# Designs tried in a protein design run: peptides against a protein of PDB entry 7RZF. Part 330

Target 1, 358 residues: chain A of PDB entry 7RZF
Amino acid sequence: PFQEEHLKQLYKIVPIKDIRNLYVTFPIPDLQKYYKSNPGHYLGHLIGHEGPGSLLSELKSKGWVNTLVGGQKEGARGFMFFIINVDLTEEGLLHVEDIILHMFQYIQKLRAEGPQEWVFQECKDLNAVAFRFKDKERPRGYTSKIAGILHYYPLEEVLTAEYLLEEFRPDLIEMVLDKLRPENVRVAIVSKSFEGKTDRTEEWYGTQYKQEAIPDEVIKKWQNADLNGKFKLPTKNEFIPTNFEILPLEKEATPYPALIKDTAMSKLWFKQDDKFFLPKACLNFEFFSPFAYVDPLHCNMAYLYLELLKDSLNEYAYAAELAGLSYDLQNTIYGMYLSVKGYNDKQPILLKKIIEKM
Target 2, 358 residues: chain A of PDB entry 7RZF as posed
Amino acid sequence: PFQEEHLKQLYKIVPIKDIRNLYVTFPIPDLQKYYKSNPGHYLGHLIGHEGPGSLLSELKSKGWVNTLVGGQKEGARGFMFFIINVDLTEEGLLHVEDIILHMFQYIQKLRAEGPQEWVFQELKDLNAVAFRFKDKERPRGYTSKIAGILHYYPLEEVLTAEYLLEEFRPDLIEMVLDKLRPENVRVAIVSKSFEGKTDRTEEWYGTQYKQEAIPDEVIKKWQNADLNGKFKLPTKNEFIPTNFEILPLEKEATPYPALIKDTAMSKLWFKQDDKFFLPKANLNFEFFSPFAYVDPLHSNMAYLYLELLKDSLNEYAYAAELAGLSYDLQNTIYGMYLSVKGYNDKQPILLKKIIEKM

## One batch from the design tools (peptide; made by RFdiffusion4, then SolubleMPNN)

Design b2_p29_4_s4 (from b2_p29_4, 12 letters changed)
Fold by OpenDDE base, seed 3:
Structure b2_p29_4_s4 (fold): chain B 358 residues (1-358), chain A 29 residues (1-29)
Amino acid sequence: as target 1 above (358 residues)
Amino acid sequence: PPFLKITYYEATFTTDEVKVPTPSEVLYR
């Protein structure tokens, strides 16, 4: 376990690549025995969330952060880490203290709201989908992975233990949240801007770094993180599939797309899956307009329209992605292209939302 | 008239297309 001397430390690290990253790390107990509840996954899901009112949404709105990752990581024997990692903008590099303040404000929001069973249920459902439709892994890699995890899980559970949540444990969520405090923080900033400003070299890779104690005043500022009214829990994910029924192959199924509707305004082609037999569909829409590319003005208007449409759909993009749905919007020389892909069950919901924004 | 060509292409879902985030990937997202 980290001793007190290892806490409240700031590391300024010089990368080989031109990258700007912030790592905010908390030592936590070994949560492996709690795999059935996985409180670290619950917290990672919320802290890493990209929807409205999320930590990332706020930090992006300020121009400080591009991406955010939150979750548990294996440590040494008998302890783990919870890590919040962000990709910093150039501006964000100047606001690291404020970024971390926002992290603690979000964590404080999670404490104030308390553990939510519905969030756990969504995580459970998402993980169950991921398990059920898991891609085939390379046998060698998979075998090695399984061999590694056999040390941690019963043989009967080894295949499911990483995926299937079984128990809502609010007490364990609160326990982990209690470890996510400024007094337990380790901060690493990775930037080329620290070149020539380091005094230490890491033994294994020769990475140059500087270690500094975080000032007590800064720790106190983070300890006094107020509730920020911009932070909200996510809304329920309406895109999580629940029906995985595969329709039988039609007797008249053609090996190629068949024209099933032909009107003055639309043509509809259909091809049933005769190969994969997955509860998935691809919906492709091509919209034609004679005005889309008639001149540079119309071309730019079509482009701007699509960018605005994409922006208006951002609120759904992350939730859809989590649920195994995706959409794509592209300009074409004839107009626009829309694709909706993924589990078929909730595609009508996503498609409706797209059409309503159009 | 806008011609909507709805082409239902065969879900050539290569196993690779719609990755449901693994619990580890969700932990990191």
Scores: peptide ipSAE 0.016, ipTM 0.376, DockQ to the pose 0.203; fails the geometry check
Fold by OpenDDE base, seed 1:
Structure b2_p29_4_s4 (fold): chain B 358 residues (1-358), chain A 29 residues (1-29)
Amino acid sequence: as target 1 above (358 residues)
Amino acid sequence: PPFLKITYYEATFTTDEVKVPTPSEVLYR
């Protein structure tokens, strides 16, 4: 178990690769027995969220962070870690204390709002979808993974235990949140900028690092993290599929797209899936405009229009991605291309959002 | 303690792009 002397430590680490990372680590109790509620997944989902009002959204807006991952990780016997990992920009490397302050502000927001059953339900639904439509894994890797997890789960649950949430346990969520405190923090900064500034070498990998105590004043600043009004819980994800019905293959199904609508303003081709039999669709739209490429000015205006459109849709991008939906927007010499892919059930919702922004 | 190498498994969604001919590809045939 980490003793107090191992807490409130800062590690400056020299990587082999040119990477800039921040790891904020908290020791937590062993949560393995709580796999049916998985409070660490709930917290990882929120802390790692990329939507409006998220921790990442704020840190990106400041130009400090590119990516963020939050979640639990196995530790030694009898304890785990909760880790928040961010990819730092060059500017972010200068603002690590402020980045961590924002992390604690977000955690404080989660405490203030309390555990949300609807968020748990979304996690449950997303995991159920992921389980049901899991891609075929390599047999050897899959067998080895199953063999490993047999130590943690009943045989009857081994296939489902990592995915299927069953119990909403707000008490366990709060218990984990109570461990995400500045007094329990271990910070690691990974950057080549620490080259020649280290005094220790790691025994196993030869990694050069420096260990420092985090100043009490800095810990106190993080302990006094106030509520930041920019942080909000995510909105409900409207893109989570609920209908997985697969329509029967038509007797006259062609191996190629058939023209099913032909008008002066539109042509529509349709091909039914005859191979995968998944509740997924690909919607492709080509918009034609005689003005799109008439001159350099119009071409640039069409480009700017699409960039603005993409920016306006960014609020939906992450929620759609989590739900297994994607969209693509491209300029063409004839106009614009739009693609919407993924689970078919909520594609009309995403398409409507796109069209409303156009 | 050994630095936890977090291997990010990027779930490479192998989008087996069923090359549905784009309407533009159908117009050129």
Scores: peptide ipSAE 0.000, ipTM 0.295, DockQ to the pose 0.025
Fold by OpenDDE base, seed 2:
Structure b2_p29_4_s4 (fold): chain B 358 residues (1-358), chain A 29 residues (1-29)
Amino acid sequence: as target 1 above (358 residues)
Amino acid sequence: PPFLKITYYEATFTTDEVKVPTPSEVLYR
């Protein structure tokens, strides 16, 4: 276990690759026994969220961070880590203290709102979908993985334990949140800018680093993190599939798309899945306009229109992705192309959202 | 008015006939 002397430390690390990363690490209790509630997954889902009002959304808006990952990591026996990892921009490297302040403001928001059962339910549903439609793994790799996790889970649960959430435990969520405090933090900054400024070398890999204590004034600044009104909990994910019924193959099903609607304004082709038998669909829309490519001005206007449309849809992109839905919008020489792919159940909702923004 | 070509590939539809308004009907209103 980390003693007090190991906390409130800053590590400046020189990478081999030209990367800029920030790791904000908190020692937490061993949560393995709580796999049925998985409070670390709940917190990782919220802290790592990419939607409006998220930590990443604010940090991206400032140009400081490209990507963010939050979650638990295994430690030694009897403890784990909760880690928030971000990919830093060059500007973000200059604002690490403020980035970490925003992390603590978001964590403070999570404390103020308290544990949300609906968020747990979404995590449960997403994990259940991931389990049900898990791709076939290579038998050797899968067997080795299962053999490894047999040390942690009962034999009867070993196949499901990593996926199936069963218990909402707000007490455990609060317990983990109480460990996510400035007095418990370990910070690592990874950048080539520290080359020639290090005084230690790691024994195993020869990684050059410098260790420094974080100043008490900086710790106090993070401890006094207030509520930032820009941070909000996610909205409910309306794209999570609930119906997975597969319709029987029609007797007259053709191996190629059949024309099922032919009008002056539209043609519709349909092909039923006869191969995969998954509750998934692929919707492709081609829009034709005689004006789309008539001259350079119209071409540029059509381009700008799609860029604005894509921007207006960003609020749904992450939620759709989490739910196993995707969309694509492209300019064509004849107009535009729209594709919607993934689980069929909530595709109409996503399609409606796209059309409403058009 | 844009002509809409809709192609459905690998679609397994569930029984809920959600009448999605065709984009053509929305764009012309």
Scores: peptide ipSAE 0.017, ipTM 0.365, DockQ to the pose 0.054; fails the geometry check
Fold by OpenDDE base, seed 5:
Structure b2_p29_4_s4 (fold): chain B 358 residues (1-358), chain A 29 residues (1-29)
Amino acid sequence: as target 1 above (358 residues)
Amino acid sequence: PPFLKITYYEATFTTDEVKVPTPSEVLYR
């Protein structure tokens, strides 16, 4: 176990690539035996969430962070890490202490709300979908992966262990949350701005770094992280598919899209999947407007409209993506293009949300 | 009036397009 001397440490690391990253790392117990409940995945899902009221949403709003990943990582034998990794902006590099404060405020929010069974159920459902519709991996890579995980899981469960959640364990979630404290933190800042300011070199990769103790005042500041009213738990993901029924091929199924609706205002083409037999669909909409490209002013207005529309849809984008739905909005010379792709079951919900914002 | 061309393709999703990130892949990006 890391002793006190290994905790509350700041590492300033010089990267080879021009990247700015912050790693906030917490030593945690080995959770491998709890794979059926996977409390680290639950916490990673919430901490790494990108929806409204998320940690990332707030840090993005401040212009400090571009991306955020949260989750458990394997450590050495007998322990793991929980890591929050963010891609820092140039401004964010100047606000690392405040970024970490916001992390602890979000963690404090998770403590205050307690473990949510509905969140676990969503994780379970998402993982079940991912397992059921897992892409065919290259046999060599797959066999090597399976051989590696055979050391950790019973043979009977080796195929499912990484995906199928079975047990809601609020006690384990709370146990991991209790390890996500300032007194248990290891911080690494990766930036070229530390070039020439390092005093150590890592033996294996020659990485230049400086190690410093985090001041007790800073630790206390993080320990006193209060609830930030901007942080909220995510809303229920309405886009998670539940119906995977594949309709039988129509007798008159054409190899090409057939015109099924022809009106003065709309044409609709349909092609049934005759190849993949997946519960997925692509909806493509082309909107024609005589005003879209008539002059530079209208062109710019159409562009601004689409940007505003995209911005208004950001609240759904992440939840849709998690559920295996995507949308695309593009300006065209004739107007606009909308595409909705993914599992067909909840596409009408996403499409309705898009239309309501239009 | 905007002509709405609705092309409904039941997607021949090649497996490659919508990578639902596996829990393991989310950790390494």
Scores: peptide ipSAE 0.018, ipTM 0.401, DockQ to the pose 0.153

Design b2_p29_5_s1 (from b2_p29_5, 12 letters changed)
Fold by OpenDDE base, seed 3:
Structure b2_p29_5_s1 (fold): chain B 358 residues (1-358), chain A 29 residues (1-29)
Amino acid sequence: as target 1 above (358 residues)
Amino acid sequence: SVERLLLELVKENEEILEKNKGKGDFFVS
């Protein structure tokens, strides 16, 4: 267990690469025995969420952070870490204290809302999808992973234990949230800006760093983190597939795309999958406009339109990606190209959202 | 030991973060 001397510490680290990262870490109990409920994954899903009202959305809006990852990691025997890691902008490097304040404001929002069974169910469903369609890992990696897992799980559960959530445990979620406090924080800032400002060298890698105590005034500021009205729980992910039925191969199935609709305004080509037999589809749309490339003004308008459309769809991008859906939008010399790919079940929902924004 | 774990974590994450750009959760890949 971390003693008090190891808590409330700031590490300034010089990287080899030109990177700017912030690590906000919390010692937590060993949660391995709670794999069926996985409260750390529940919290990682929410803290790492990229949708509207998320921690990342707010930090991006301020220009301080590019990316955010949240979750549990193994530590040493008998404890874990909960880690919030962000990629910092140059401006964000100047606002680390305020970034961490926003993290504690979001954590306070999670405490105020309490554990949500629907969020747990969403995590469960996402994990079930990921498990069902997990690509065959390379045999050596898989065998080594299984051997490691066998130390922690019953043989019967080894294949599923990492993915299948079974038990909603709000008490364990609250227990982990209670460890995510300023008094339990360890902060690492990674930046080349600390070059020549360090006083220690790590023995194994020669990493230069400085360790400092976080001032009590800063800890108190984080302890008094108010509810920020910009933070909201995510909306339910409407893109999570539930139907995985594979349609039988049609008797008239062609090895190449067949023209199935031909009208004055549209042509539709179709090819059934005859190779992979996955509940996935690729929808490709080419839109033709005689105005798309007539002159520089129309070209710039078409470009601007697509950028605005992409921006308006950002609210769905993360939820779609989590659900194994993707979309692509491109300008062409003839107009616009749209692609929707992934699990076929919820593709109509995503396509409808795209069309509603067009 | 505790400092080492943080520095090791930072080093390991530099490689992982490059691979997992865009996933907000540590997906157990």
Scores: peptide ipSAE 0.023, ipTM 0.680, DockQ to the pose 0.454
Fold by OpenDDE base, seed 1:
Structure b2_p29_5_s1 (fold): chain B 358 residues (1-358), chain A 29 residues (1-29)
Amino acid sequence: as target 1 above (358 residues)
Amino acid sequence: SVERLLLELVKENEEILEKNKGKGDFFVS
């Protein structure tokens, strides 16, 4: 059990690598028995979200953070940690207190909105997709993982337990959220800028660090975190696949792409998958424009157009990625290249979004 | 022990962050 003396601590750590990281950690109860509801995953999904109105979106907009990860981690026997980890910019390293304030503002937003069953359902659906199409782990790693899981799960559930969300437990979500408070915080800042400013050395790895109490005034500032109107819950992820049907191989299936449509304005090649048998597709579009490479001005305009198009699509990028979809946009000497890859079911939705922004 | 867990966490995450650049959720690994 964490005693009060172990809480509200700041660690300044010197890394071996040239990295700048912030770890905001909270001791939480052991949630292993609640694997069917996985309240820590629910909170990690929201706190770690990268879409509009997310914590990361705000921190990126300020130039303070590059990446953010949130979730639960196993601790010692009888407790876990909830961790928010961010990759800091040089500027972000100067604004750690404000970054953490924004974290608590987002957490306060989650309290105000309360547990959302639709968010749980999305987590469930995403996990089901991940489980169904989990890459075959190397046998040795898989066996070791199963052996570890057998200590926590019934034998019948061992294969599915990590991915199987079955029970929406708003009470457990609130319980974990109640542990995500400034009075329970432990902060670690990792930066080479602390070199020569440390007073302790960790015994196991020789890591140099300094430990400081977080001032009560700073804790109070975080405790008084208001609702920031910039923070919003994510919208529903429209890209999550629900249909995983694999179409039968056509009798006339060619080993190479066949020209199936030839018109004055378009040519279409198609190849059915004859190897992988996955509910995935690759859509590749080459757009030809006689103006794309006429002169340096047109080239620059075409480049600027694609940059603006990419920026306009950023709102969908994360949701698509979570759902196992990706897109790529490139300038070519002939015009533009578009690729859409991943699960075939929702590719038309993503493609439509791209075309609507073009 | 608690300090060690934090430092171990930092070290482990240095390796994980290098592998998982861009995934917002820890559980997708």
Scores: peptide ipSAE 0.022, ipTM 0.654, DockQ to the pose 0.448
Fold by OpenDDE base, seed 2:
Structure b2_p29_5_s1 (fold): chain B 358 residues (1-358), chain A 29 residues (1-29)
Amino acid sequence: as target 1 above (358 residues)
Amino acid sequence: SVERLLLELVKENEEILEKNKGKGDFFVS
């Protein structure tokens, strides 16, 4: 277990690759026994969220961070880590203290809102989707994985324990969230800018690093993190599929797309899946406009329109991706192409959102 | 050592982070 002397430490690490990363780590209790509620996954889902009002959205808006990942990781015997990892920009490397302040402001927002059962339900539903459509593992890899899992789970639960959330435990969420405090922090900054500024070498990998105590004034600054009004809980993910019914193959199903609608303004082709038998669909739309490519001005306007449309849809991109939906928008010489792909159940919702922004 | 665990974590995570680029949750495989 980490003693107090191991807390509030800053590590400056020289990478081999030209990377800039920040690791904000918290020692937490071993949560393995709580796999049915998985409070660390709940917190990782929120802290690592990429939607509007998320930690990442704010840090990106400042130009300090490119990517963010949050979650629990196994530690040594009897403890785990909760980690917030970010990819730093060159500017972000200069603002590490402020980045961490924003992390604690977001954590404070989570404390203020308290545990949300609907968020747990979304995590449960997402995990159920992932389990249901998990790729078939190779027998040797599968056997080795199962053998490892048997150390942690009852035999009857081994196949499902990694994916099935069963119990909403707000008490455990609050317990883990209470460990995510400045007094419990360990920070690592990874950058080539620390080359020649280190005083230690790690024995196993030869990694050069410097260890420093985080100043008490900085810890106090993070302890006094207020509520930042820019941070909000995510909205409910309306794209999570719940219906996985596969419709029977139609008797008249053709091996090629059939024209099912032919009008002056639209043609519609349909091909039922006769190969994969998945609850997935691909919706492809080609829009034709005589004005889209008539001259350079119209071409540039069509390009600008599509870029603005993509920007306006960015608020849904992450939620759609989590739910196994994707969309694509492209300019064509004849107009515009739209594709919506993934689980068919919620495709109409995503399509409606796209059309409402057009 | 406790320091080694963090450095090992960083090194292991370099590979994980490359694989999980664009996924905010470590569990989103």
Scores: peptide ipSAE 0.022, ipTM 0.673, DockQ to the pose 0.439
Fold by OpenDDE base, seed 5:
Structure b2_p29_5_s1 (fold): chain B 358 residues (1-358), chain A 29 residues (1-29)
Amino acid sequence: as target 1 above (358 residues)
Amino acid sequence: SVERLLLELVKENEEILEKNKGKGDFFVS
């Protein structure tokens, strides 16, 4: 167990690569025995969320952070870590204290809202989808993995235990949240800007670093983190597939796309999947406009339009991605290209959202 | 040492972050 002297520490680390990263880490109990509820995954899902009102959205709006990842990681025997990792901008490197304050404000929001069963259900559903369509691993790799996880799971559950959530445990979520406090924090900042400013070298990799105690005044600022009104829980993910029915192969199925609709304004080609037999579809749309490339002005306007459209769709992008949906928008010399890919069940919902923004 | 665990964690995470670009959650591999 981490003693108090090992907490509230700041590490300034010199990377080999030109990267700027912040790691905010908390020692937590070993949660392996709670795999059926996986409270660390619940918290990682929320803290790492990229939708409107998320921690990342606010930190991006400040220009301090590019990416954020949150979740549990294995530690040594008898404990784990909860980690919030962010990719820092140059400006963000100057605002690390404020970034961490926002992290604690978001954590305080999670405490104030309390555990949400619907969020757990979404995690459960997402994991079930991931399990159902898990790629066939190589037999040797699979057997070795199973042998490793047999130490943690009953034999009857070992095949599913990594993916299938069964128990909503708000008490365990609250228990982990209670460990995500400033008094338990260990911070690492990774930047080349610390070159020549370090006093220690790690023995195994030769990593140069400096260790400092975080000032009590800074800890106190984080302890007094208020509710930031910009933080909100995510909305329900409307893109999570629930229907995985695979339609029978049509008798007239062609090995190439067949023209199934031909009108003055549209042509539609269709090819049924005859190879993969997955509940997935690829929708490709080419929009033609005689004005898209008529002159440089129209070309630039079409470009700006597409950038604005992409920006307006950003609120759905992350939720769609989590649900195994993706979209792509591109300018063409003839107009615009749109692609929607992934599980077919909720593609109409995503497509409707795109069209409503066009 | 407790210090080594953090440094190892950082190094391992650099590799994980490169692999998991776009997922906001650390998938426990």
Scores: peptide ipSAE 0.021, ipTM 0.675, DockQ to the pose 0.458

